# Designs tried in a protein design run: peptides against a protein of PDB entry 5TUV. Part 7

Target 1, 107 residues: chain A of PDB entry 5TUV
Amino acid sequence: KEVIDRLRYLKAEIEDLELKERELDQQKLWLQQSIKNVMDDSINNRFSYVTHEDICNCFNGDTLLAIQAPSGTQLEVPIPEMGQNGQKKYQINLKSHSGPIHVLLIN
Target 2, 107 residues: chain B of PDB entry 5TUV
Amino acid sequence: AQECQNLEVERQRRLERIKQKQSQLQELILQQIAFKNLVQRNRHAEQQASRPPPPNSVIHLPFIIVNTSKKTVIDCSISNDKFEYLFNFDNTFEIHDDIEVLKRMGM

## One batch from the design tools (peptide; aimed at target 2 T92)

Design b1_p10_1_s3 (made by RFdiffusion4, then SolubleMPNN; from b1_p10_1, 6 letters changed)
Fold by OpenDDE base, seed 5:
Structure b1_p10_1_s3 (fold): chain B 107 residues (1-107), chain C 107 residues (1-107), chain A 10 residues (1-10)
Amino acid sequence: as target 1 above (107 residues)
Amino acid sequence: as target 2 above (107 residues)
Amino acid sequence: MKLFGTKFSL
C-alpha cells in the first residue's frame, strides 16, 4: 500500500512539474522576444550605447578592446595550442554575416 | 521499489531544471531593466547636453569587452569588408559581454 | 570570463 501510494504521489508531482517547466519555457521565449523588441525599437536603439568612461569605470589597469558586432556574429575562442615557436596561441575569431565589426581600443 | 526510486530521481532532476530556468528568467528580467535604464540615462544626458555624443566616443550594443594585461601583445587581422576578425594574443585574456558591463555599471 | 574551446553567437 505505501509503495503504491508513493508511486501515485510521485507520478502526480512529476506531472505538475512538467507543466511548470513548460510554463517557464514559454515565459523565457516571451521574455527573450520582449527584450529583442525593446532593443530593436528605433528610439531605444539610438540610445543603446555605453561611453568610454563607463567602460573605464568597470575595468582598471588593463588593455581594453571594445568589439561592436551585429547580433548573430560568431565568436570562437580556440583551445590554446603551442605554436611552432613553443608559445601558446591565444586567439579570438569573429565572423559576422549581417554587417561590419568595429573594434575600439579603450585607454 | 525500483520504479519508486526512478521516479524520485526524475522528480529531483525536474526540480533542478525548474530552479535553473527560474534563475535564467530572473537574469533576463534584469537584462531588460538594465537596458531600459541605460536608454533612459543616455536620453536624459543628451537632453541636458543638447547634443548627441560624438559617434566614435560611444560603444553601441551589442558589444563585448576583451580585457588583457597591458603587457599583452595583440595582433589583429581584418577582412576587406570587416566581416571577419582574427585576434592573436601572446597571453591570456578575459571576455565580458554587454550584459555584464551593464551590471557593473549598476544599471 | 574565459571561453577557451567555445563557440558562441553574439
Scores: peptide ipSAE 0.338, ipTM 0.895, DockQ to the pose 0.922
OpenDDE base, seeds 1, 2, 3, 4: peptide ipSAE 0.321, 0.332, 0.335, 0.335; ipTM 0.894, 0.893, 0.894, 0.895

Design b1_p10_1_s4 (made by RFdiffusion4, then SolubleMPNN; from b1_p10_1, 4 letters changed)
Fold by OpenDDE base, seed 5:
Structure b1_p10_1_s4 (fold): chain B 107 residues (1-107), chain C 107 residues (1-107), chain A 10 residues (1-10)
Amino acid sequence: as target 1 above (107 residues)
Amino acid sequence: as target 2 above (107 residues)
Amino acid sequence: MKLYGTTFSL
């Protein structure tokens, strides 16, 4: 009896959790669409930038590359492998399909 | 019984997924707020200056920031159409997306 | 963030 009751309880709870998860999935979808719409707005797009100063204030003392790329640009970071001189190779591969990539060096 | 244990494991798995989804949803909300604040800031700044910023002084979204030591040597290979980039670093680097940058800016 | 061995879309 106790085991049967526990099984019933767990099954009912799992069903409730499934409903909650679907609700969250829907909310995420709506919010993602909202963000897209806001970013795609012509006025918002015109003002969707950060300054050189903004970046410098976020990072200190290092070399910074600002890479502006179209949405959908693929960024690949291979696992570091040993190079010819026994040095690990650290790489970034970028591939855009919709437009040119722009790179700024910030020091 | 074994069935109860299996359902308890499933319940816990679902609870963890829900928690993760809730966290992700909050991050998206903050992202949208940060973007709107950025746009508002820039609009106000340009109104006060009565001019847009110089083209090379701003980084338009979407972008990423690559952070590495000042001692790091960076080599870049670019395709003819500038759609493909290969960066080689002689040392480690960090990558930060525009969302993280906006967070650091306090947007 | 170090994203070794991963591919992301911007």
Scores: peptide ipSAE 0.363, ipTM 0.894, DockQ to the pose 0.912
OpenDDE base, seeds 1, 2, 3, 4: peptide ipSAE 0.333, 0.360, 0.357, 0.355; ipTM 0.891, 0.892, 0.892, 0.893

Design b1_p10_2 (made by RFdiffusion4)
Pose (drawn by RFdiffusion4):
Structure b1_p10_2 (pose): chain A 104 residues (1-83, 87-107), chain B 106 residues (1-49, 51-107), chain P 10 residues (1-10)
Amino acid sequence: KEVIDRLRYLKAEIEDLELKERELDQQKLWLQQSIKNVMDDSINNRFSYVTHEDICNCFNGDTLLAIQAPSGTQLEVPIPEMGQKKYQINLKSHSGPIHVLLIN
Amino acid sequence: AQECQNLEVERQRRLERIKQKQSQLQELILQQIAFKNLVQRNRHAEQQARPPPPNSVIHLPFIIVNTSKKTVIDCSISNDKFEYLFNFDNTFEIHDDIEVLKRMGM
Amino acid sequence: FEYFGYEGFF
């Protein structure tokens, strides 16, 4: 039949696809680890910053609010319902205080 | 028969997912070289100059909130701990540290 | 950062 070996063929490709994903899952997990190791060198953390000019060059006009918080800080944005509509940002920081810079 | 329709849908799924994973994989690489160059760029600027801490500098990780000039922004802290509430009377946008690093080159 | 909720502001 045309269908029964449309199966054997498809069932012979997905393992290549399955192993390719396993490989891609391993590559991603120790690429992320190598990224964590670089952003927590004490020397590298010393220069891991951006200036006002950089932000102004990438955001034309308007009011810009820069919010800085420690890693793992959770940011929750509810739906713009009505109650006047509500546009709000719920920030939760357990590891430390947050720093807010108003960009001009 | 429906064991044929199930695997063809599953195949495309795996394909569409494996493709997106290869995309975020190189984006993660781009994230590291952009971070390395950003650090190298700041070290060079400090040899020609040190900028003060609370001003003119934003440490990673961070977010950029963009809204209209006529938009009023309120900041509220309550009795509950580890909570921050920002209110806007109009729409806004949130951008990440990764995107701003891309917009500035590397 | 970990993002939660409505994704239209991102």

Design b1_p10_2_s1 (made by RFdiffusion4, then SolubleMPNN; from b1_p10_2, 7 letters changed)
Fold by OpenDDE base, seed 5:
Structure b1_p10_2_s1 (fold): chain B 107 residues (1-107), chain C 107 residues (1-107), chain A 10 residues (1-10)
Amino acid sequence: as target 1 above (107 residues)
Amino acid sequence: as target 2 above (107 residues)
Amino acid sequence: FIFSGDPSYF
């Protein structure tokens, strides 16, 4: 009887959790759309940038490349493989379909 | 009962997924806040300077930052229309998205 | 366009 009661309780709880998970999924979708809308706003878009100083304050001691590309640009970082010369290949592949890619060197 | 144990495992899995989704939702909220703060900062700065920044002095979202050693040799192939980029590195690198940069900036 | 070498030369 205790087991039966536990089963009923667990089933009911799982059902509630399913509802909660679906709620969170919906909230995520709405928030993602909200972020997109905010970023696509003409005024916000005009001011959606960081400076070289901003980047330098976040990183130091290394070579920094800033790569700006349109939303939806495909970014591929293949798993390093050994090249013909015995050197591992470290690569970044970028492909944009909606606009040019810009690269800036940050010192 | 075995069924009870199975349901308890399922319950725990669902709870963990919900926790993860809650965390992801919080991150999205922070992203939106950070972006809005960035826009406000830049609007204020340009108002104070009475001019926009030079075009090549800023990095527009969306962007990524590639961080690598000063000793790293980088080869870059660019398509004529700048829609496709291929980077080759002779050593490891790190990639940071704009979201992480905004976090580091304290936005 | 092809660039190679030290990133400082970009």
Scores: peptide ipSAE 0.145, ipTM 0.896, DockQ to the pose 0.044
OpenDDE base, seeds 1, 2, 3, 4: peptide ipSAE 0.050, 0.075, 0.052, 0.141; ipTM 0.885, 0.886, 0.887, 0.895

Design b1_p10_2_s2 (made by RFdiffusion4, then SolubleMPNN; from b1_p10_2, 7 letters changed)
Fold by OpenDDE base, seed 3:
Structure b1_p10_2_s2 (fold): chain B 107 residues (1-107), chain C 107 residues (1-107), chain A 10 residues (1-10)
Amino acid sequence: as target 1 above (107 residues)
Amino acid sequence: as target 2 above (107 residues)
Amino acid sequence: FIFKGDPSYF
């Protein structure tokens, strides 16, 4: 009897959770589209930048590279492997398909 | 009994997915807010200055920040069209996306 | 193009 009641409860709860998950999926889709529309707006795009000062205020004491690239640019960071000299290789690979990549050194 | 256990596992799995999706939605909301605040800040700043910033003084979205020690040696190979970049580091580095930067800026 | 060395040189 207790097992049967527990089964009924669990099945009902799972059904409710399924509905909740679908609701969240729809909300995500809506919000993603909203963000896209805001960022693609010509006026917003014109002012969508940060300054060197902004970056320096967020980070200090190290070498900072700012890499600006179009949306959809492929970013690959392979797992570090041993190089020929016995030193681990740390690498970043960037490939853009829609426009040039720009790099700025921030100190 | 085993059916009850199976449903308990399924219930927990769905609860975790829902929790993750709720967190992701919150992040998206913050991203949109941060972007709007950034645009407003820049519009006001340019209005006060009566001119746009110099081209190489700003970093346009989308971008990433690579942070590494000042002692790190960086090799960079760039294609002629600047569509492909290869960075080699002799030490570890950190990558921060524009979203994280905006958060650190307090946007 | 290939750039090498201390990032401060770039």
Scores: peptide ipSAE 0.144, ipTM 0.895, DockQ to the pose 0.044
OpenDDE base, seeds 1, 2, 4, 5: peptide ipSAE 0.135, 0.055, 0.138, 0.130; ipTM 0.894, 0.884, 0.895, 0.894

Design b1_p10_2_s3 (made by RFdiffusion4, then SolubleMPNN; from b1_p10_2, 6 letters changed)
Fold by OpenDDE base, seed 5:
Structure b1_p10_2_s3 (fold): chain B 107 residues (1-107), chain C 107 residues (1-107), chain A 10 residues (1-10)
Amino acid sequence: as target 1 above (107 residues)
Amino acid sequence: as target 2 above (107 residues)
Amino acid sequence: FIYSGDPSYF
């Protein structure tokens, strides 16, 4: 029957797709670890920075804040809610657990 | 027939998920390349200058960039240990992570 | 950073 044949085909394909997805998951894990290792290298860490000029070249005409914080710092941006005067609240909440947060005004 | 339809939906769901994961892997590869290029650039620049940049002239990874109108009023509350920050804006803002910045820099 | 909140900001 056509339906039976289609079912068999679909089940086999889904099994193949499961294998493919697992492969991709493993590759992602490996690559993420590789990136971490590269960034944690002492020499690379020493040179892992951008300049004010770099930032200014990427943006224009705005107030720019650069916020540097340790890896794993929690960044929360609440959905804007109405304030007491009817104004929406625009907020950024930062919580670091492993070191201080640095804020620089770029321009 | 219903079982066949269910499997078709599942197949399509998995295909889309795999596609997304493939794209994410490509992004990770680009991130690693960009970081390595950044490090190489900075090493070369410091060699040419025969000195590191001033401490407050650079932003170390990881970081985010917040940009908002020059007219936006920004208030910041900081914990004693500088581990916790609360930013209040009277208008909208944009957040850009270091990955995006490196992309904009052409790394 | 670990992001949370309105996904439109990220």
Scores: peptide ipSAE 0.516, ipTM 0.909, DockQ to the pose 0.873
OpenDDE base, seeds 1, 2, 3, 4: peptide ipSAE 0.498, 0.485, 0.508, 0.370; ipTM 0.908, 0.906, 0.908, 0.905

Design b1_p10_3 (made by RFdiffusion4)
Pose (drawn by RFdiffusion4):
Structure b1_p10_3 (pose): chain A 104 residues (1-83, 87-107), chain B 106 residues (1-49, 51-107), chain P 10 residues (1-10)
Amino acid sequence: KEVIDRLRYLKAEIEDLELKERELDQQKLWLQQSIKNVMDDSINNRFSYVTHEDICNCFNGDTLLAIQAPSGTQLEVPIPEMGQKKYQINLKSHSGPIHVLLIN
Amino acid sequence: AQECQNLEVERQRRLERIKQKQSQLQELILQQIAFKNLVQRNRHAEQQARPPPPNSVIHLPFIIVNTSKKTVIDCSISNDKFEYLFNFDNTFEIHDDIEVLKRMGM
Amino acid sequence: SSNFNFSVEN
C-alpha cells in the first residue's frame, strides 16, 4: 500500500530528526553555560554596562525608563483590563534592590 | 491510516521546532560576541577618559520601558516584600538588554 | 513633558 510505506519512510526520518534535536539540546545547554561563565568574570562584570547616548540612539524620542535589577528578577505584566484601563508592571526582586534611571 | 496522519503532523512539528532551536542557537552566539565587544568597547573608552556609577551608566541585565511624553509613570512599594509596582495611564513598551545591544551594533 | 512619581505604602 501507498500508506504503509509512507509510514516506514516517515518512521525512518524522525530518528534523524530526533537525534538532531538531542544534539541541538546539548549544544544549547553548554552554550548557555559558556555565556554564564563570561558574564561572571569580575573583570567582565566591571565593563558590562551601557551609556545614555547608546540608549538614545536606539530609541527615538519619548520618555525612556531604564530599570536595572539582579539576575532572576521576575517581571509580570497583567492584561490591560478596565476597572480606566490598567497598564502596570509587577517587579519582584529577591536578590537585591533595583536601580531606575530616567533617560533624557 | 491515522497513524500516518499523526506522524506527518508530528514530523512538521519536529521540523518547525528543530528550526527554531537552530535560530536561538545562533542568537545565543550573537549574544556572546556582542557582549564581548561591548566590554572591549568600554575598556577602550576608559583609556581615553572613569564615568560615575549612578549616572550615565546602566549595568546588565536591564530593561527599557518606553512610553509617550504625556504618560504619567507611578512607582509604588507596598508592605509586601520584594515587590515593585509601576503604573502607567497609557500604553508602553518593554525592551531587553539583548535587543539594545543589537541595535547599537555589537 | 515627563512626569514621574514615587510612593510608599504603610

Design b1_p10_3_s1 (made by RFdiffusion4, then SolubleMPNN; from b1_p10_3, 7 letters changed)
Fold by OpenDDE base, seed 5:
Formats: sequence, structure tokens, C-alpha cells
Structure b1_p10_3_s1 (fold): chain B 107 residues (1-107), chain C 107 residues (1-107), chain A 10 residues (1-10)
Amino acid sequence: as target 1 above (107 residues)
Amino acid sequence: as target 2 above (107 residues)
Amino acid sequence: EVKFTFSILE
């Protein structure tokens, strides 16, 4: 009887959790679309930028590259492989399908 | 008894997914807020200056930041149409998306 | 000094 009661309880709870998860999924979808709409707005797009100063303030004295790429650009970072002298190869591969990529040296 | 155990495992799995999704939603909300704050900041700044910033002084979203040591040698291969970039580094690097940058900026 | 090498892909 105890096991049967536990089973009934668990099944009911799982059903409730399914509903909750679906609700969250819908909220995520809505929010993602909202963000997209806000970013795609012509006025917002005009002001959607950061300055060199902004970037420099976020990082210390390293070499900083800013890569401007259209949404949907593919970014690949292969697992480092050994080079000729045993040095690991560190790579970034970028592929855009909707526009040119622009690279800036910040500092 | 085995069925009960299976359902309890399922319950726990769903609870963890829900928790993760809730966290993701919170992040999305923060992203939207950060973006709106960025736009507002820039709009106000341009109004005060009565001019837009120079084109090469800002980084338009979306973007990523690559940071590496000042000693790192960077090789960059670019396609003719600038749709494809291949970067080679002789040392490790870090990649940060625009969302993280906005967070660091305190937006 | 940061060293950059640039090449054009086919």
C-alpha cells in the first residue's frame, strides 16, 4: 500500500513538473523573441555598440581583438593539436553566411 | 519498488532541468536589461556630444572579444569576401561574447 | 609588440 501510494504521488508530481517545464519553455521562447525584436529595432540598433574604453575597462593588459560578425556566424575552436615541434595549435575558425566579418585590435 | 525508484529518478531529473531553465530565463532577462541600458547610455551620450562617435571607435553588436597574452603571435587568414577568418595563436586565448562584456560593464 | 600575420584564403 505504501508503495502504491508513493507511485500515485510521484506520477502526479511528474505531471505537474511537465506542465511547469512547458511553461518555462514558452517563456524562454517569448523572451528570446522579445530580445531579438528589441535588438532589431532600428533605433536600438543605432545605439547598440560599446566603445574601446568599455572593452579596455573590462580586461587587463592583454591583446584584445574585437570581432564583429553577423548573427549566426559560426565559431569553431578546435581542440588544440600538436604542431611540428610539439607545440599545440590554438585556432579560431569563423564563418559568416550573411555578411562580412570585421576585426579590430583594441590594445 | 523498482518502478517507484525509476519514477523518483525521473522526478529528480525533471526538477534539475526546471532549475536550469529557470536560471536560463533569469539570464535572458538580465541580457535584455543590459542591452536596454546600453542603448540608453549611448543615446544619452550622443545627445550630450551632439554627434555620433567615430565609426572606428566603437564596436557594434554582435561581437566577441578574444584576449590573449601580449606575447602571443596571431596569424589571421581572411577570405576575399571577408566571410571566413582563420586565426592561429601560438598560445592560449580566451573568448568572451558581447553578453559577458555587457555584464562586466555593469549594464 | 604584438605580431600579426595576415593571409588571404582561396
Scores: peptide ipSAE 0.266, ipTM 0.894, DockQ to the pose 0.663
OpenDDE base, seeds 1, 2, 3, 4: peptide ipSAE 0.221, 0.199, 0.266, 0.203; ipTM 0.889, 0.887, 0.893, 0.889

Design b1_p10_3_s2 (made by RFdiffusion4, then SolubleMPNN; from b1_p10_3, 5 letters changed)
Fold by OpenDDE base, seed 4:
Structure b1_p10_3_s2 (fold): chain B 107 residues (1-107), chain C 107 residues (1-107), chain A 10 residues (1-10)
Amino acid sequence: as target 1 above (107 residues)
Amino acid sequence: as target 2 above (107 residues)
Amino acid sequence: SRTFTFSVLS
């Protein structure tokens, strides 16, 4: 039957797609490792920075804070809640476990 | 017939996942390229200047940018140990990661 | 609550 043939075709195609998906997963894994290796390279790490000018060119007309912290540092932004005076509270909580946090005020 | 339809749904589901993974992989590739371009730019700039930039004039990766109104009052306190920071804002703010910044820089 | 993590570009 046509249905039987379609079933066989679909099963075969799904198998091929499964192989393709696994291939992509492996490629992602290798690429992620590659990125880590590139960023961890001593020479690359030495030059892995942006300038104040770079930041100012990306953002206009506002106060800019640059927060540099070690990889793995946790940043939490609680849902704004009303304070005692009835005003909303906007917060950022930072917690580092592997090194200091550096804050720069831009512009 | 129902089995055929189920497999067709599964096929489409897998195709969508593959498409998403392909997009994510391409994004990672672009991120790696952006980083390499950043490093290259900085190396070239320092070679021409024959000196590194002042230590407090640059922002090392990884970092985030907090953007808020110039009228926003920002209060920063260090709680617990030196690794925990609390920022209070009296108004809304935006957060941008280093990946987005590199994109905006055209890297 | 929204959580961000400082990480490698990957």
Scores: peptide ipSAE 0.162, ipTM 0.890, DockQ to the pose 0.034
OpenDDE base, seeds 1, 2, 3, 5: peptide ipSAE 0.095, 0.143, 0.083, 0.138; ipTM 0.884, 0.885, 0.881, 0.888; seed 1 fails the geometry check

Design b1_p10_3_s3 (made by RFdiffusion4, then SolubleMPNN; from b1_p10_3, 6 letters changed)
Fold by OpenDDE base, seed 3:
Structure b1_p10_3_s3 (fold): chain B 107 residues (1-107), chain C 107 residues (1-107), chain A 10 residues (1-10)
Amino acid sequence: as target 1 above (107 residues)
Amino acid sequence: as target 2 above (107 residues)
Amino acid sequence: STTFTFSILS
């Protein structure tokens, strides 16, 4: 009957979707490794930077902080809570384990 | 039938996962392209100038950009070795990663 | 303008 045919169709489709998902997983893994290799290349690393002008062109009129930190640096942004004076506290906590953090005030 | 309904739910779940993975893969491809374009741009610029940029004039990857109002008061506490930073803001802020910046730059 | 201050962690 119709239900039996629908079951067969769904099972076949799910099997195809499983294959597609595995393919995407492998492609992602390969691409991630490729990106790492490119970025870790000594020559590419030397030229992997942006300028102050680049940043200013991306944002309009606000205060801009550029924070450069080593890969793996921990970034924490706590949920805003009320401070002792009644104002909300907005925070960024950074912790590096492999090198210093560098901060630039762009404007 | 109940089995048919269960399989339809599973099919939809898998389709959503696949859609998300496809999107993530596309983003990774764009990231790699953007990075390569950035490197090429900088290499060409330095060749034309016959010198590298001053150290404090560029932001090396990886980095983040913090965007906040000109009226925002920012307090920063830094460890002696500059491995730990604590930022306090009296108002809201936005964080943008280097990937987003490269996109805005048109890389 | 923006007020940006630095301090050293104890």
Scores: peptide ipSAE 0.090, ipTM 0.878, DockQ to the pose 0.717
OpenDDE base, seeds 1, 2, 4, 5: peptide ipSAE 0.089, 0.098, 0.074, 0.079; ipTM 0.883, 0.879, 0.877, 0.878; seed 2 fails the geometry check

Design b1_p10_3_s4 (made by RFdiffusion4, then SolubleMPNN; from b1_p10_3, 6 letters changed)
Fold by OpenDDE base, seed 3:
Structure b1_p10_3_s4 (fold): chain B 107 residues (1-107), chain C 107 residues (1-107), chain A 10 residues (1-10)
Amino acid sequence: as target 1 above (107 residues)
Amino acid sequence: as target 2 above (107 residues)
Amino acid sequence: EVKFTFSILN
């Protein structure tokens, strides 16, 4: 009897959780569309930038590269492998299909 | 008994997914807020200056930041049309997206 | 100084 009662409880809870999960999925979709609309707005797009100072304040003491690339640009970071000189090779490969990539050395 | 165990596993799995989705939703909300704050800041700044920022003084979204040690040697190969970039580093690097930058900026 | 070199892909 105890097992049966536990089963009923679990089934009811799972149904409730399923409803909650679907609700969250829907909210995510709505929010994603909202973000897209805001970012695609011509006025917002004009002001969607950060300054060199902004970046420098976020990161100190390192070499900083800012890479501006169109949405959809492919970014690949291969697993580091040993080079011929005995050093590991660390790489970033960028490929755009919709426009040029712009790179800035910040510091 | 076995059915009860199976349902408990399913329950736990759903709870974990819901937790993850809730976290993702919160992050999206923060992203939207950060973006709006950025736009507002820049609009106000340009109004005060009565001019847009100089060319190449700002980094438009979307972008990424690559940071590495000051001692890291960086080799960059670029296609003529600037659609393809190949970076080689002799040491480790970190990649940060624009969302993380906005967070660090306190947007 | 930071050593950052550029080359053109052929």
Scores: peptide ipSAE 0.099, ipTM 0.882, DockQ to the pose 0.668
OpenDDE base, seeds 1, 2, 4, 5: peptide ipSAE 0.098, 0.100, 0.076, 0.086; ipTM 0.881, 0.880, 0.880, 0.881; seed 2 fails the geometry check

Design b1_p10_4 (made by RFdiffusion4)
Pose (drawn by RFdiffusion4):
Structure b1_p10_4 (pose): chain A 104 residues (1-83, 87-107), chain B 106 residues (1-49, 51-107), chain P 10 residues (1-10)
Amino acid sequence: KEVIDRLRYLKAEIEDLELKERELDQQKLWLQQSIKNVMDDSINNRFSYVTHEDICNCFNGDTLLAIQAPSGTQLEVPIPEMGQKKYQINLKSHSGPIHVLLIN
Amino acid sequence: AQECQNLEVERQRRLERIKQKQSQLQELILQQIAFKNLVQRNRHAEQQARPPPPNSVIHLPFIIVNTSKKTVIDCSISNDKFEYLFNFDNTFEIHDDIEVLKRMGM
Amino acid sequence: TYNYGETYTL
């Protein structure tokens, strides 16, 4: 039949696709690890920053609010319901205080 | 028969997913070289100048909140711990450290 | 850009 070996063929491709994903899952997990190792060198943390000019060049006009918090800080944004609509940002930081810079 | 329809849908799924994973994979690589160059760029600027800590500098990780000039922004801290509440009377946008690093080049 | 009605982690 046309269908029974449309199976055998498809069932012979997905394993190549399955192993490809396993490989891509391993590559991504120790690429992420190598990224964590670089951003926590003490020398590299020293220069891991951006200036006002940089932010102004990438955001034309308006009011800009820069919010800095430690890693793992959770940011929760509810739906713009009505109660006047509510536009709000819920910030939860367990590892430390947050720093807010008003960009001009 | 429906074992044929199930695997064709599953195949495309795996394909569409494996493709997106290869995309975020190179984005992660781009994230590292952008971070490395950003660090190298700041070291070079410090040899021609040190900027003060609370001003003119934003440390990673961070977010950028963009809204209209006529928008009022409120900041509230309550009795509950480890909580921050920002209110806007109008719409806003949130951008990440990764995107701003891309917009600046590297 | 972030979407409304969702939770994100820095």

Design b1_p10_4_s1 (made by RFdiffusion4, then SolubleMPNN; from b1_p10_4, 4 letters changed)
Fold by OpenDDE base, seed 4:
Structure b1_p10_4_s1 (fold): chain B 107 residues (1-107), chain C 107 residues (1-107), chain A 10 residues (1-10)
Amino acid sequence: as target 1 above (107 residues)
Amino acid sequence: as target 2 above (107 residues)
Amino acid sequence: MWKFGETYTL
């Protein structure tokens, strides 16, 4: 009886958790769409920027490149490999499909 | 007993997934709030200045920040249409997305 | 922060 009751309880709880998980999945989808709509709004888009000062305040002491690219741009960061001269190669590959990429030197 | 134990393991697995999904959902909410705060800040700043910032003084979303040593040599190859970029570094670097920048800005 | 060896989408 005790084992049977525990099994029933666990099964019922798992069912409730399944419902909760589906609810969260739906909420995520709606929120993602909401974020997209907010970002795509013409007024919001006009003001969706940071300044050089903002970036400098976030990072100190190093060379900073700001790379602005359209949504959907592919960013590839290969594993560093040894070059012909025995020096490791560090690379970033960017490929946009919808517009030009812009690069700014911050400092 | 074994079935009960199996269900308890499954229950725990689902609870962990739900916890992860709740965290991800909260992160999305914070991203949306950060973006809205950014837009509000910029709108207010431009209203006070009575003009938009110069075009090359701001970085529009979406963007990434590449952080590397001041001693790092950076070479860049660009396609004619500026849709493809290849960066070569003689040393390592860090990449930060716009979401992280907004967090660091306190948005 | 991005990791080496991976491809991401902006």
Scores: peptide ipSAE 0.467, ipTM 0.894, DockQ to the pose 0.948
OpenDDE base, seeds 1, 2, 3, 5: peptide ipSAE 0.466, 0.460, 0.466, 0.463; ipTM 0.896, 0.891, 0.892, 0.894

